# Designs tried in a protein design run: peptides against a protein of PDB entry 2V3S. Part 14

Target 1, 95 residues: chain A of PDB entry 2V3S
Amino acid sequence: PISLVLRLRNSKKELNDIRFEFTPGRDTAEGVSQELISAGLVDGRDLVIVAANLQKIVEEPQSNRSVTFKLASGVEGSDIPDDGKLIGFAQLSIS

## One batch from the design tools (peptide; aimed at target 1 F20 E21 F22 D27)

Design b2_p15_8_s1 (made by RFdiffusion4, then SolubleMPNN; from b2_p15_8, 4 letters changed)
Fold by OpenDDE base, seed 1:
Structure b2_p15_8_s1 (fold): chain B 95 residues (1-95), chain A 15 residues (1-15)
Amino acid sequence: as target 1 above (95 residues)
Amino acid sequence: SARAEALRAQGEALN
């Protein structure tokens, strides 16, 4: 299995690392993304973008060690999106 | 599932 970390700010704007595994051929990017949403870790509006980037990292984990992407849920927030600070952005990386 | 439960536990701790 692939060990992954999703770095994402919670509702208190605190940056946290969320750990999970992904097994190619058994898991799907959309399925695991739905589990992240069900756990309250990802906003439901971000299903598409999380799944797309999860798919990207698991298809070539040796090359795609880290991917940072804009969240749909972060666009209309009070803070201006910033990929460096992970404001309105999240990051997936290989653990 | 084990992963889903582990994610839920993390969610409860972080929210």
Scores: peptide ipSAE 0.814, ipTM 0.965, DockQ to the pose 0.869
OpenDDE base, seeds 2, 3, 4, 5: peptide ipSAE 0.814, 0.814, 0.814, 0.814; ipTM 0.965, 0.965, 0.965, 0.965

Design b2_p15_8_s2 (made by RFdiffusion4, then SolubleMPNN; from b2_p15_8, 7 letters changed)
Fold by OpenDDE base, seed 4:
Structure b2_p15_8_s2 (fold): chain B 95 residues (1-95), chain A 15 residues (1-15)
Amino acid sequence: as target 1 above (95 residues)
Amino acid sequence: SPRAERLRALGKELN
């Protein structure tokens, strides 16, 4: 399995690293993303972008060691999006 | 799912 870390801010705006495994052929990017949403770790509005980037990193984990992407949920938030601070952005990386 | 339950537990621990 591929060991991944999802770095994003929680409801208190604190950075958290969520560690999880992805098994190609058994897991799907959309399925795991839905589980992240069900766990309350990802906003439901971010299903598409999280799944797309999860797919990107797991299809070539040796080449795509880290991906940072803009969250749909961050656009309407009060804080100004900032990829460097992961405000309105999340990051997936290979553990 | 088992993973969802584990993820939820991790989320609670990190919050």
Scores: peptide ipSAE 0.158, ipTM 0.786, DockQ to the pose 0.606
OpenDDE base, seeds 1, 2, 3, 5: peptide ipSAE 0.150, 0.148, 0.148, 0.151; ipTM 0.783, 0.780, 0.780, 0.784

Design b2_p15_8_s3 (made by RFdiffusion4, then SolubleMPNN; from b2_p15_8, 6 letters changed)
Fold by OpenDDE base, seed 2:
Structure b2_p15_8_s3 (fold): chain B 95 residues (1-95), chain A 15 residues (1-15)
Amino acid sequence: as target 1 above (95 residues)
Amino acid sequence: SARAEALRELGKKLN
């Protein structure tokens, strides 16, 4: 399996790392993303972007060691999005 | 789900 880390801010704006495994042929990007949402770790509005980037990293994990992407849930928030600070952005990386 | 519960426990606070 592929060991991954999702780095993003929680509801208290605290930066968290979420560790999980992805097994190609058994897991799907959308399915795992749904699990992240069900766990309360990802906003439901971010299903599409999380799944897309999870798919990107697992299809070529040797080339895509890290991907940072804009969250739909962060656009209308009070804080201005900032990819460097992961405000309104999340990051997936190979563990 | 069981996986969702496991994911919650795997969260790591960085700051």
Scores: peptide ipSAE 0.202, ipTM 0.809, DockQ to the pose 0.353
OpenDDE base, seeds 1, 3, 4, 5: peptide ipSAE 0.183, 0.181, 0.183, 0.182; ipTM 0.792, 0.790, 0.790, 0.792

Design b2_p15_8_s4 (made by RFdiffusion4, then SolubleMPNN; from b2_p15_8, 5 letters changed)
Fold by OpenDDE base, seed 5:
Structure b2_p15_8_s4 (fold): chain B 95 residues (1-95), chain A 15 residues (1-15)
Amino acid sequence: as target 1 above (95 residues)
Amino acid sequence: SARAEALKALGKKLN
């Protein structure tokens, strides 16, 4: 399995790392993303972007060691999105 | 789901 870390800010704007495994052929990017949402770790509005980037990283984990992407939920927030600070952005990386 | 619960439990605060 592929060991991944999802780094993003929680509702209190605190950075958190969420560790999980992805098994190609068993898991799907959308399925795992839905589980992240069900766990309350990802906003439901971010399903599409999280799934897309999860798919990207798991399809070529050797070349795509890290992906940072803009959250749909972050656009509607009060803070200005910033990929460096992961404000309105999240990051997936290979553990 | 079981995985969802596990994911939530594995969350680690960084700051």
Scores: peptide ipSAE 0.177, ipTM 0.795, DockQ to the pose 0.359
OpenDDE base, seeds 1, 2, 3, 4: peptide ipSAE 0.175, 0.171, 0.171, 0.158; ipTM 0.795, 0.794, 0.793, 0.780

## One batch from the design tools (peptide; aimed at target 1 R19 F22 V32 L41)

Design b2_p16_1 (made by RFdiffusion4)
Pose (drawn by RFdiffusion4):
Structure b2_p16_1 (pose): chain A 95 residues (1-95), chain P 16 residues (1-16)
Amino acid sequence: as target 1 above (95 residues)
Amino acid sequence: SAFERAAMAFEKKRSS
């Protein structure tokens, strides 16, 4: 199992670290991304990008300690995207 | 907040 953290801003624009485990051979990037969406923790528009970056970090958790990516939900949503401030972006990292 | 409670519930589910 891999201990993972999804860091992104909530609806109030507050930064949060979401902790979860991923078990290779049991879990899939798509499945866990859908769980994040069904839990209301990730916008549904972000399924593809979150799944792609989850797959990247779980295939080589030794190489990829952190991945930062754009949110499809944040492309035009009142605040300009800013990767430094995790506005319109999110980050997956190994715990 | 509701979001933090959802994150904590999700963590418990995923660590189980």

Design b2_p16_1_s1 (made by RFdiffusion4, then SolubleMPNN; from b2_p16_1, 8 letters changed)
Fold by OpenDDE base, seed 1:
Structure b2_p16_1_s1 (fold): chain B 95 residues (1-95), chain A 16 residues (1-16)
Amino acid sequence: as target 1 above (95 residues)
Amino acid sequence: SAFDEAAAAFSARSSA
């Protein structure tokens, strides 16, 4: 399986690392993204972008060691989105 | 926190 880390800020704006494994052929990017949402770890509005980037990293994990992407849930937040600080952005990386 | 607990539980899903 592929060992991944999803780094993003919680509702208290605290940075968190969520570790999980992805097994190609058994897991799907859409399915795992839905599980993250159901667990309360990802905002439902971010299903599309999380799934797209999860698919990107698992299809070529050796080339895509890290992907940072803008969250739909962060666009209308009080803080200005910043990919360096992961404000309104999340990051998927190979661990 | 609830988030921390959820994160830990999600990590455990990988070994289930």
Scores: peptide ipSAE 0.690, ipTM 0.917, DockQ to the pose 0.837
OpenDDE base, seeds 2, 3, 4, 5: peptide ipSAE 0.686, 0.686, 0.686, 0.688; ipTM 0.916, 0.916, 0.916, 0.916

Design b2_p16_1_s2 (made by RFdiffusion4, then SolubleMPNN; from b2_p16_1, 11 letters changed)
Fold by OpenDDE base, seed 4:
Structure b2_p16_1_s2 (fold): chain B 95 residues (1-95), chain A 16 residues (1-16)
Amino acid sequence: as target 1 above (95 residues)
Amino acid sequence: SEFDARAAAFAARSAA
């Protein structure tokens, strides 16, 4: 399996690393993203963007060691999105 | 549910 880390800010705006495994052929990017949401770790509005970027990193894990992307949940938030600070952005990386 | 096993497999920690 592919060992991944999803780095994003929780509801308290604290930066967290969420570790999990992805098994190609058994898991799907959409499915795992839905599970992250069900676990309360990802905002439901971010299903599409998380799934898209999860798919991107798992399809070429050796080339895509890290991907940073804008969250839909951060667009209308009080804080201005900032990819460097992961405000309104999340990062997936190979562990 | 079908998500219970995956939820248990997630490990969250402070990145600060």
Scores: peptide ipSAE 0.269, ipTM 0.791, DockQ to the pose 0.141
OpenDDE base, seeds 1, 2, 3, 5: peptide ipSAE 0.268, 0.268, 0.221, 0.269; ipTM 0.793, 0.789, 0.714, 0.793

Design b2_p16_1_s3 (made by RFdiffusion4, then SolubleMPNN; from b2_p16_1, 10 letters changed)
Fold by OpenDDE base, seed 1:
Structure b2_p16_1_s3 (fold): chain B 95 residues (1-95), chain A 16 residues (1-16)
Amino acid sequence: as target 1 above (95 residues)
Amino acid sequence: SAFDERAAAFAARSAA
């Protein structure tokens, strides 16, 4: 399995690393993303973007060691999105 | 279930 870390800010704006495994051929990017949402770790509005980037990183984990992407949930927030600070952005990386 | 197993496997920690 591929060991991944999803880095993003929680409801208290604290930066957290969420570790999980992805097994190609058994898991799907959309399925795991839905489970992250169900666990309260990802905003439901971010299903599409998380799934798309999870798919990207698991397609070629050796080449895509890290991907940073804009969250739909962060667009209309009070804080200005900033990929460097992961405000309105999240990051997936190979553990 | 696979869902429950995944949920239990998620490990969140402070990255600060």
Scores: peptide ipSAE 0.267, ipTM 0.803, DockQ to the pose 0.137
OpenDDE base, seeds 2, 3, 4, 5: peptide ipSAE 0.264, 0.262, 0.264, 0.263; ipTM 0.801, 0.802, 0.801, 0.802

Design b2_p16_1_s4 (made by RFdiffusion4, then SolubleMPNN; from b2_p16_1, 10 letters changed)
Fold by OpenDDE base, seed 2:
Structure b2_p16_1_s4 (fold): chain B 95 residues (1-95), chain A 16 residues (1-16)
Amino acid sequence: as target 1 above (95 residues)
Amino acid sequence: SAEEERARAFSARSAA
């Protein structure tokens, strides 16, 4: 399996790393993303973007060691999005 | 698509 880390800010705006495994052929990017949402770790509005980037990293983990992407949930938030600070952005990386 | 019902382990930790 592929060991991944999803780095993003929680509801208290604190940066957290979420570690999980992805098994190609058994897991799907959309399915795992839905599980993250069900676990309360990802906002439901971010299903599409998380799934898209998870798919990107697992399809070519050797070349896509890290991907940073804009969250839909952060667009209309109180804070201005900033990829450097991961405000309104999240990052997926290979462990 | 339909949501998967399989349980999955997630380990969260502070990255500060």
Scores: peptide ipSAE 0.528, ipTM 0.832, DockQ to the pose 0.119
OpenDDE base, seeds 1, 3, 4, 5: peptide ipSAE 0.528, 0.529, 0.528, 0.523; ipTM 0.836, 0.834, 0.818, 0.814; seed 3 fails the geometry check

Design b2_p16_2 (made by RFdiffusion4)
Pose (drawn by RFdiffusion4):
Structure b2_p16_2 (pose): chain A 95 residues (1-95), chain P 16 residues (1-16)
Amino acid sequence: as target 1 above (95 residues)
Amino acid sequence: SSREVKEGDRTFTVES
């Protein structure tokens, strides 16, 4: 199992670290991304990009310690995207 | 601060 953190801003624009485990061979990037969406933790528009970056970090957790990516939900949403501030972006990392 | 969000058999721990 891999101990992972999804870091992104909530609806109040507050920064949160979401802790979760991923078990290779049991879990899939798509499945876990859907779980994040169903839990209301990730916007449904972000399924593809979150799944892609989850797959990236779980296939080589030794190489990819952190991945930062754009949110499809944040492309035009009142605040300009800013990767430094994690506005319109999120980050997956190894714990 | 922390809380938990459950989705089936999975738990997501949210820390602020």

Design b2_p16_2_s1 (made by RFdiffusion4, then SolubleMPNN; from b2_p16_2 with R3S E4T E7V E15V)
Fold by OpenDDE base, seed 1:
Structure b2_p16_2_s1 (fold): chain B 95 residues (1-95), chain A 16 residues (1-16)
Amino acid sequence: as target 1 above (95 residues)
Amino acid sequence: SSSTVKVGDRTFTVVS
């Protein structure tokens, strides 16, 4: 399996690393993204973008060691999105 | 610190 880390700010705006595994051929990007949402770790509005980037990183994990992407949930927030600070952005990386 | 969240058979480990 592929060991992944999703770096994302929680509801208290604290940066957390969410570690999980992805098994190609068994797991789907859509399915795991839905599980992240079910776990309360990802906002439901971010299903599409998380799934897309999860798919990207698991397609070629050796080449795509890290991907940073804008969250839909962060667009209308009070804080201005900032990819460097991961405000309104999340990062997926290979552990 | 760390905690775990499980959804079905999948485990997510949250590290702060």
Scores: peptide ipSAE 0.839, ipTM 0.969, DockQ to the pose 0.967
OpenDDE base, seeds 2, 3, 4, 5: peptide ipSAE 0.839, 0.839, 0.837, 0.839; ipTM 0.969, 0.969, 0.969, 0.969

Design b2_p16_2_s2 (made by RFdiffusion4, then SolubleMPNN; from b2_p16_2, 5 letters changed)
Fold by OpenDDE base, seed 2:
Structure b2_p16_2_s2 (fold): chain B 95 residues (1-95), chain A 16 residues (1-16)
Amino acid sequence: as target 1 above (95 residues)
Amino acid sequence: SSSEVRVGDRVFTVIS
């Protein structure tokens, strides 16, 4: 399996690393993204963007070691989005 | 610190 880390800020704006495994052929990017939402770790509004980037990293894990993407849930928040600080952004990387 | 969140058979380890 592929060992992944999803780095993003929680509801308290604290940066967390979420570690999980992805098994190609058994798991799907959409399915695991839905599980992240069910776990309360990802906002439901971010399903599409998380799934898209999870798919990107697992299809070519040797080439896509890290991807940073804008969250839909962060667009209309009080904080100004910032990819460097992962404000309104999340990062997926190969562990 | 770290904690685990489970959804079905999947385990997410949350590190803060």
Scores: peptide ipSAE 0.843, ipTM 0.969, DockQ to the pose 0.942
OpenDDE base, seeds 1, 3, 4, 5: peptide ipSAE 0.842, 0.843, 0.842, 0.843; ipTM 0.969, 0.969, 0.969, 0.969

Design b2_p16_2_s3 (made by RFdiffusion4, then SolubleMPNN; from b2_p16_2, 5 letters changed)
Fold by OpenDDE base, seed 2:
Structure b2_p16_2_s3 (fold): chain B 95 residues (1-95), chain A 16 residues (1-16)
Amino acid sequence: as target 1 above (95 residues)
Amino acid sequence: SSSVVKVGDREFTVIS
C-alpha cells in the first residue's frame, strides 16, 4: 500500500496531518475521498478536488511526491487563500 | 497529539 499524508486545517484553522493508506487496485481516489468526508476530515464541497489530486499522487507516486491544491471550501471563506500557509489549500504527500 | 478515526475498515490517523 501507499502511505499518504493529507495536510490541511481543521474547523479551528489548526493544521493537521491525516495519515492513511491507499492500495492500488482495491481503493479508488473517489472512494477514499468519500471516506475522508464521512470521517468529517474533509469538507464535502472538496470531494472533486481531493479525489483528483489523490488520483494524481497515487497513479505516479514516484514523480508526484507532493501535491498542493486549492480547496473549494476555502474560496469563499473569510481568510485569503494562501498555499504557503495552507489557508484554503491542502497538501497530499507520500509518507 | 494523535487520534484514530475509522470509517468502515479504513483508519485515518489525525496528528495535531
Scores: peptide ipSAE 0.840, ipTM 0.969, DockQ to the pose 0.940
OpenDDE base, seeds 1, 3, 4, 5: peptide ipSAE 0.840, 0.840, 0.840, 0.840; ipTM 0.969, 0.969, 0.969, 0.969

Design b2_p16_2_s4 (made by RFdiffusion4, then SolubleMPNN; from b2_p16_2, 6 letters changed)
Fold by OpenDDE base, seed 1:
Structure b2_p16_2_s4 (fold): chain B 95 residues (1-95), chain A 16 residues (1-16)
Amino acid sequence: as target 1 above (95 residues)
Amino acid sequence: SSSVVRVGDREFTVIS
């Protein structure tokens, strides 16, 4: 399996690392993204963007070691999005 | 600190 880390801010705006595994051929990017949402770790509005970037990193994990992407939920927030501070952005990386 | 969140058989380890 591929060991991944999803770095993003929680509801208290604190930066968290969420570690999980992805098994190609068994798991799907959309399925795991839905599980992240069910766990309360990802906003439901971010399903599409999380799934797209999860797919990107797992299809070529040796090349795509890290991807940073804009959250739909962040755009609607009061804070100004900032990829460097991961405000309105999340990061997926290979552990 | 860390905690585990489980959805079915999937485990997510949350580190803060």
Scores: peptide ipSAE 0.842, ipTM 0.969, DockQ to the pose 0.945
OpenDDE base, seeds 2, 3, 4, 5: peptide ipSAE 0.841, 0.841, 0.841, 0.841; ipTM 0.969, 0.969, 0.969, 0.969

Design b2_p16_3 (made by RFdiffusion4)
Pose (drawn by RFdiffusion4):
Structure b2_p16_3 (pose): chain A 95 residues (1-95), chain P 16 residues (1-16)
Amino acid sequence: as target 1 above (95 residues)
Amino acid sequence: ATELHFDRSTLTASEL
């Protein structure tokens, strides 16, 4: 199992670290991304980008310690995207 | 950042 963290801002624009495990051979990037969406932790528009970056970090957790990516939900949403601030972006990382 | 535990069975998250 891989101990992972999803870091992104909540609806109040507060930064949060979401801790979860991923078990290769049992879990899939798409499945876990759907779990994040169904839990209300990730916007449904972000399924594809979150799944893609989850797959990237779980295939080589030795190489990819952190991945930062754009949120499809944050493309035009009142605040300009800013990867430094994690506005319109999120980051997956190994714990 | 505030730390959250995500419970995948219940699809809920709580603060640590």

Design b2_p16_3_s1 (made by RFdiffusion4, then SolubleMPNN; from b2_p16_3, 7 letters changed)
Fold by OpenDDE base, seed 1:
Structure b2_p16_3_s1 (fold): chain B 95 residues (1-95), chain A 16 residues (1-16)
Amino acid sequence: as target 1 above (95 residues)
Amino acid sequence: AKVLKFDRETKTATEI
């Protein structure tokens, strides 16, 4: 399996590194993203963008070591999105 | 950053 880290801020704006595994051929990007949402680790509004970027990184994990993307949940938030601070952004990386 | 392990079998996250 591919070992991944999803870095994003929780509801208290605390930065978390969420480690999880993805098995190509068994898992789907959308399915795993839904698991993360169901576990309360990802906002439901971010299903599409998380799944898209998860798909991207697992397609070519050797080339796509890290991807940073804008969260839909962050756009309407009070804080101004900032990819450097991962405010309104999340990062997926190969462990 | 706080490190969590998400167990996809149990669907739970645990701090490590």
Scores: peptide ipSAE 0.847, ipTM 0.972, DockQ to the pose 0.871
OpenDDE base, seeds 2, 3, 4, 5: peptide ipSAE 0.847, 0.847, 0.847, 0.847; ipTM 0.972, 0.972, 0.972, 0.972

Design b2_p16_3_s2 (made by RFdiffusion4, then SolubleMPNN; from b2_p16_3, 5 letters changed)
Fold by OpenDDE base, seed 3:
Order: structure tokens, then sequence, then C-alpha cells
Structure b2_p16_3_s2 (fold): chain B 95 residues (1-95), chain A 16 residues (1-16)
């Protein structure tokens, strides 16, 4: 399996590194993204963008070591999005 | 960053 880390801020704006595994051919990007949402780790509004970027990184993990992407939930929030600070952005990376 | 291990079988995250 591929060992991944999802870095994003929680409701208290603290950075969390969420470690999880993904097995190509068994798991789907959308399915795993839904699991993260069900666990309260990802906002439901971010299903599409998380799944898209998860798919990207697991397709070619050697080439896509890290991807940073804008969250839909961040756009609707009060804080100004900032990819450098991961405000309104999240990051997926190979562990 | 705070480190969490996500168990997909139980859908729980545990601090590590």
Amino acid sequence: as target 1 above (95 residues)
Amino acid sequence: ARELAFDRETLTATEI
C-alpha cells in the first residue's frame, strides 16, 4: 500500500498530519475521501477536490510526491486562503 | 503539526 499524509488545519486552525494508507486497485480516491469525511477529518464540501488530488498522487506517487490544493470549504470561510500557510488549502504527500 | 493515524477500518483517528 501507499502511505500518505493529509495535512490540513482543524477547527482550531491547528495543523494536523493525517496518516493513512491507499492500495491501488482495491481502494478508490472517492471512497477513501468519503471515509475521511465520515470520520470528520475532511469537510464534506471538499469531497471533489480531495478525491481529485488523491487520485493524482496515487496514480504516480513517484512523480507526485506532494500536492497542495484549494479547499471549497476554505473559500466559504472567514479566513483569506493562503497556500503557504495551508489556510483554505490542504496538502497530500507521500509518507 | 499534530500527528494522527487514521484507521480506515474503524474510521477513527488516533494521535501518535
Scores: peptide ipSAE 0.853, ipTM 0.973, DockQ to the pose 0.917
OpenDDE base, seeds 1, 2, 4, 5: peptide ipSAE 0.853, 0.853, 0.853, 0.853; ipTM 0.973, 0.973, 0.973, 0.973

Design b2_p16_3_s3 (made by RFdiffusion4, then SolubleMPNN; from b2_p16_3, 6 letters changed)
Fold by OpenDDE base, seed 1:
Structure b2_p16_3_s3 (fold): chain B 95 residues (1-95), chain A 16 residues (1-16)
Amino acid sequence: as target 1 above (95 residues)
Amino acid sequence: AKVLKFDRESLTATEL
């Protein structure tokens, strides 16, 4: 399995590194993204963007060691999006 | 950053 880290801010704006595994051929990016949402770790509005970037990193993990992407939930938030501080952005990386 | 381990079977996250 591929060991991944999803770095993003929680509801208290605290930065968390969420470690999880992805097994190609068994898991789908969409399915795992939905699990993260069901667990309350990802906002439901961010399903599409999380799934797209999860797919990108798992299809070529040696080349795509890290991907940072804009959250739909962040755009509609009160804080100004900032990829450097991961405000309105999240990051997926290979552990 | 706080480190959490996400268990996909139980859909729970635990701090490491």
Scores: peptide ipSAE 0.855, ipTM 0.973, DockQ to the pose 0.923
OpenDDE base, seeds 2, 3, 4, 5: peptide ipSAE 0.854, 0.854, 0.855, 0.854; ipTM 0.973, 0.973, 0.973, 0.973

Design b2_p16_3_s4 (made by RFdiffusion4, then SolubleMPNN; from b2_p16_3, 5 letters changed)
Fold by OpenDDE base, seed 1:
Structure b2_p16_3_s4 (fold): chain B 95 residues (1-95), chain A 16 residues (1-16)
Amino acid sequence: as target 1 above (95 residues)
Amino acid sequence: AREMLFDRESLTASEL
Protein backbone atom coordinates (compact mmCIF):
# COMPACT_ATOMS: atom_id res chain seq x y z
CA PRO B 1 0.00 0.00 0.00
CA ILE B 2 0.91 3.65 -0.41
CA SER B 3 1.54 5.44 2.88
CA LEU B 4 0.18 8.97 2.82
CA VAL B 5 -0.02 11.97 5.10
CA LEU B 6 -2.83 14.50 4.94
CA ARG B 7 -1.79 17.73 6.63
CA LEU B 8 -4.55 20.19 7.48
CA ARG B 9 -5.80 22.36 10.30
CA ASN B 10 -8.47 21.15 12.69
CA SER B 11 -11.39 23.19 14.03
CA LYS B 12 -9.02 24.81 16.52
CA LYS B 13 -6.74 25.82 13.62
CA GLU B 14 -4.04 23.42 14.81
CA LEU B 15 -2.04 21.51 12.20
CA ASN B 16 -2.62 17.76 12.10
CA ASP B 17 -0.75 15.14 10.11
CA ILE B 18 -3.18 12.34 9.36
CA ARG B 19 -1.42 9.17 8.26
CA PHE B 20 -3.34 6.58 6.25
CA GLU B 21 -2.79 3.92 3.63
CA PHE B 22 -4.09 3.59 0.09
CA THR B 23 -4.05 0.32 -1.82
CA PRO B 24 -4.29 0.70 -5.59
CA GLY B 25 -6.82 -1.62 -7.16
CA ARG B 26 -8.65 -2.04 -3.87
CA ASP B 27 -9.25 1.55 -2.81
CA THR B 28 -10.61 4.49 -4.77
CA ALA B 29 -9.77 8.12 -4.21
CA GLU B 30 -13.42 9.00 -3.72
CA GLY B 31 -13.98 6.10 -1.36
CA VAL B 32 -11.05 6.92 0.89
CA SER B 33 -11.98 10.60 0.84
CA GLN B 34 -15.47 9.70 1.97
CA GLU B 35 -13.98 7.63 4.79
CA LEU B 36 -11.97 10.64 5.94
CA ILE B 37 -15.15 12.70 5.93
CA SER B 38 -17.12 10.04 7.78
CA ALA B 39 -14.40 9.98 10.44
CA GLY B 40 -14.74 13.73 10.89
CA LEU B 41 -11.24 14.39 9.62
CA VAL B 42 -12.25 16.20 6.44
CA ASP B 43 -15.13 18.59 5.83
CA GLY B 44 -17.81 17.17 3.57
CA ARG B 45 -17.58 20.19 1.32
CA ASP B 46 -14.03 19.16 0.47
CA LEU B 47 -14.87 15.74 -0.99
CA VAL B 48 -14.24 16.72 -4.59
CA ILE B 49 -10.93 18.49 -4.09
CA VAL B 50 -9.53 15.88 -1.69
CA ALA B 51 -10.52 13.04 -4.00
CA ALA B 52 -9.04 14.76 -7.04
CA ASN B 53 -5.70 15.37 -5.35
CA LEU B 54 -5.63 11.94 -3.74
CA GLN B 55 -6.16 10.46 -7.19
CA LYS B 56 -3.34 12.59 -8.56
CA ILE B 57 -0.83 11.52 -5.94
CA VAL B 58 -1.64 7.80 -6.07
CA GLU B 59 -1.45 7.75 -9.87
CA GLU B 60 2.20 8.76 -9.83
CA PRO B 61 3.48 8.61 -6.26
CA GLN B 62 7.11 8.82 -7.34
CA SER B 63 6.52 12.01 -9.30
CA ASN B 64 3.85 13.58 -7.12
CA ARG B 65 5.52 13.45 -3.73
CA SER B 66 3.46 16.32 -2.38
CA VAL B 67 0.38 18.22 -3.51
CA THR B 68 -1.16 21.28 -1.87
CA PHE B 69 -4.71 22.27 -2.69
CA LYS B 70 -7.37 24.79 -1.78
CA LEU B 71 -10.22 23.62 0.43
CA ALA B 72 -13.78 24.57 -0.40
CA SER B 73 -14.45 24.78 3.34
CA GLY B 74 -11.79 27.44 3.73
CA VAL B 75 -13.00 29.87 1.09
CA GLU B 76 -15.76 31.37 3.21
CA GLY B 77 -13.89 31.19 6.48
CA SER B 78 -12.87 34.10 8.64
CA ASP B 79 -9.20 33.75 7.73
CA ILE B 80 -7.73 34.59 4.36
CA PRO B 81 -6.57 31.42 2.58
CA ASP B 82 -2.81 30.95 2.61
CA ASP B 83 -1.12 27.93 1.03
CA GLY B 84 2.14 28.57 2.86
CA LYS B 85 0.47 28.40 6.25
CA LEU B 86 -2.11 25.84 5.16
CA ILE B 87 -4.97 28.18 5.99
CA GLY B 88 -7.84 27.10 3.79
CA PHE B 89 -5.43 24.66 2.16
CA ALA B 90 -4.45 21.06 2.78
CA GLN B 91 -1.44 19.03 1.75
CA LEU B 92 -1.14 15.38 0.72
CA SER B 93 2.29 13.81 0.71
CA ILE B 94 3.94 10.43 0.38
CA SER B 95 5.17 9.22 3.75
CA ALA A 1 2.02 19.23 13.71
CA ARG A 2 0.08 16.66 15.70
CA GLU A 3 0.54 13.15 14.37
CA MET A 4 -2.54 11.00 13.87
CA LEU A 5 -2.94 7.49 12.52
CA PHE A 6 -6.15 6.88 10.63
CA ASP A 7 -6.87 3.17 10.76
CA ARG A 8 -9.33 2.72 7.95
CA GLU A 9 -9.93 -0.92 8.87
CA SER A 10 -11.47 0.17 12.15
CA LEU A 11 -14.39 1.85 10.42
CA THR A 12 -17.76 0.13 10.66
CA ALA A 13 -19.57 -1.01 7.55
CA SER A 14 -21.97 1.91 7.81
CA GLU A 15 -19.05 4.33 7.84
CA LEU A 16 -17.41 2.90 4.73
Scores: peptide ipSAE 0.516, ipTM 0.776, DockQ to the pose 0.425
OpenDDE base, seeds 2, 3, 4, 5: peptide ipSAE 0.516, 0.489, 0.515, 0.488; ipTM 0.776, 0.767, 0.774, 0.767

Design b2_p16_4 (made by RFdiffusion4)
Pose (drawn by RFdiffusion4):
Structure b2_p16_4 (pose): chain A 95 residues (1-95), chain P 16 residues (1-16)
Amino acid sequence: as target 1 above (95 residues)
Amino acid sequence: SEARLEELRAAVEPVP
């Protein structure tokens, strides 16, 4: 199992670290991304990008300690995207 | 499962 953190801003624009485990051979990037969406923790528009970056970090958790990516939900949403401030971006990291 | 979703919701930690 891999101990992972999804860091992104909530609806109130507050930064949060979401802690979860991923078990290779049991879990899939798509499945877990759907779980994040059904839990209301990730916008549904972000399924593809979150799944792609989850796959990236879980295939080589020794190489990829952190991945930062754009949110499809944040492309035009009132605040300009800013990767430094995790606005319109999110980050997956190994705990 | 719903238990998994609850675990995910409970794992949220505010960043100071």

Design b2_p16_4_s1 (made by RFdiffusion4, then SolubleMPNN; from b2_p16_4, 6 letters changed)
Fold by OpenDDE base, seed 4:
Structure b2_p16_4_s1 (fold): chain B 95 residues (1-95), chain A 16 residues (1-16)
Amino acid sequence: as target 1 above (95 residues)
Amino acid sequence: SAERLERLRNSVVPVP
């Protein structure tokens, strides 16, 4: 399996790493993304963008060691999005 | 799955 880390801020704006595994052929990007949402770790509005970037990284894990992407949930937030501080952004990486 | 959900909840690590 591919060992991944999702780094993003929680509702208290605290940065956290979420570790999980992805098994090609058994898991799907959308399925795992939905489970992240069900666990309360990802906003439901971010299903599409998380799934898309998860798919990207698992397709070429050796080439895509890290991907940072803008969250839909962060666009209309009070804070200005910042990819460096992961405000309104999340990061997926190979652990 | 319920198993993955539990693992996900337990895998949250604060980043300094």
Scores: peptide ipSAE 0.701, ipTM 0.945, DockQ to the pose 0.934
OpenDDE base, seeds 1, 2, 3, 5: peptide ipSAE 0.701, 0.700, 0.699, 0.700; ipTM 0.945, 0.944, 0.944, 0.945; seed 1 fails the geometry check

Design b2_p16_4_s2 (made by RFdiffusion4, then SolubleMPNN; from b2_p16_4 with E2A E7A A11S E13V)
Fold by OpenDDE base, seed 3:
Structure b2_p16_4_s2 (fold): chain B 95 residues (1-95), chain A 16 residues (1-16)
Amino acid sequence: as target 1 above (95 residues)
Amino acid sequence: SAARLEALRASVVPVP
């Protein structure tokens, strides 16, 4: 399996790492993303963007070591999105 | 799955 880390801020704006595994051929990017949402760790509005970037990293994990992407849930938030601070952005990386 | 959900909840680590 591929060991991954999702880094993003929680509702208190605190940065957290979420570790999980992805098994190609058994798991799907959308399925795992839905479970992240079900666990309360990802906003439901971010299903599409999380799934797309999860797919990107697992299809070429040797070359795509890290992917940072804008969250749909962060666009209309009170804070200005900032990829460097991961405000309105999340990051997937190979563990 | 229930197992993955539990693992996800338990895998949250704060980043200083």
Scores: peptide ipSAE 0.708, ipTM 0.948, DockQ to the pose 0.931
OpenDDE base, seeds 1, 2, 4, 5: peptide ipSAE 0.706, 0.707, 0.706, 0.707; ipTM 0.947, 0.947, 0.947, 0.947

Design b2_p16_4_s3 (made by RFdiffusion4, then SolubleMPNN; from b2_p16_4, 5 letters changed)
Fold by OpenDDE base, seed 5:
Structure b2_p16_4_s3 (fold): chain B 95 residues (1-95), chain A 16 residues (1-16)
Amino acid sequence: as target 1 above (95 residues)
Amino acid sequence: SAARLAALRASVVPVP
C-alpha cells in the first residue's frame, strides 16, 4: 500500500496530518475521498479537488511526492487563501 | 470520531 498524508486545517484552523493508506487496485481516489468526507476530515465541497489530486499522486507516487491544491471550501472563507500557510489549501504527500 | 477513523484506516496527528 501507499502511505499518504493529507495536511490541512481543521475547523479551528489548526493544522493536522491525516495519515492513511491507499492500495492500488482495491481503493479508488474518489472512494477514499468520500470516506475522508464521511469521517468529517474533508469538506464535502472538496470532493472533486481532493479526489483529483489523490489520483494524481497515487498514479505516479515516485514522481509526485507532494501536491498542494486549492480547496473549494476555502474560497468563501474569511481568510485570504495562502498555499504556503495552507489556508484554503491542502497538501497531499507520500509518507 | 475515533470510530470513523478506525473504519477509514486513518489517523490524525496535530502539526506543531
Scores: peptide ipSAE 0.513, ipTM 0.816, DockQ to the pose 0.520
OpenDDE base, seeds 1, 2, 3, 4: peptide ipSAE 0.508, 0.512, 0.512, 0.511; ipTM 0.814, 0.813, 0.817, 0.814

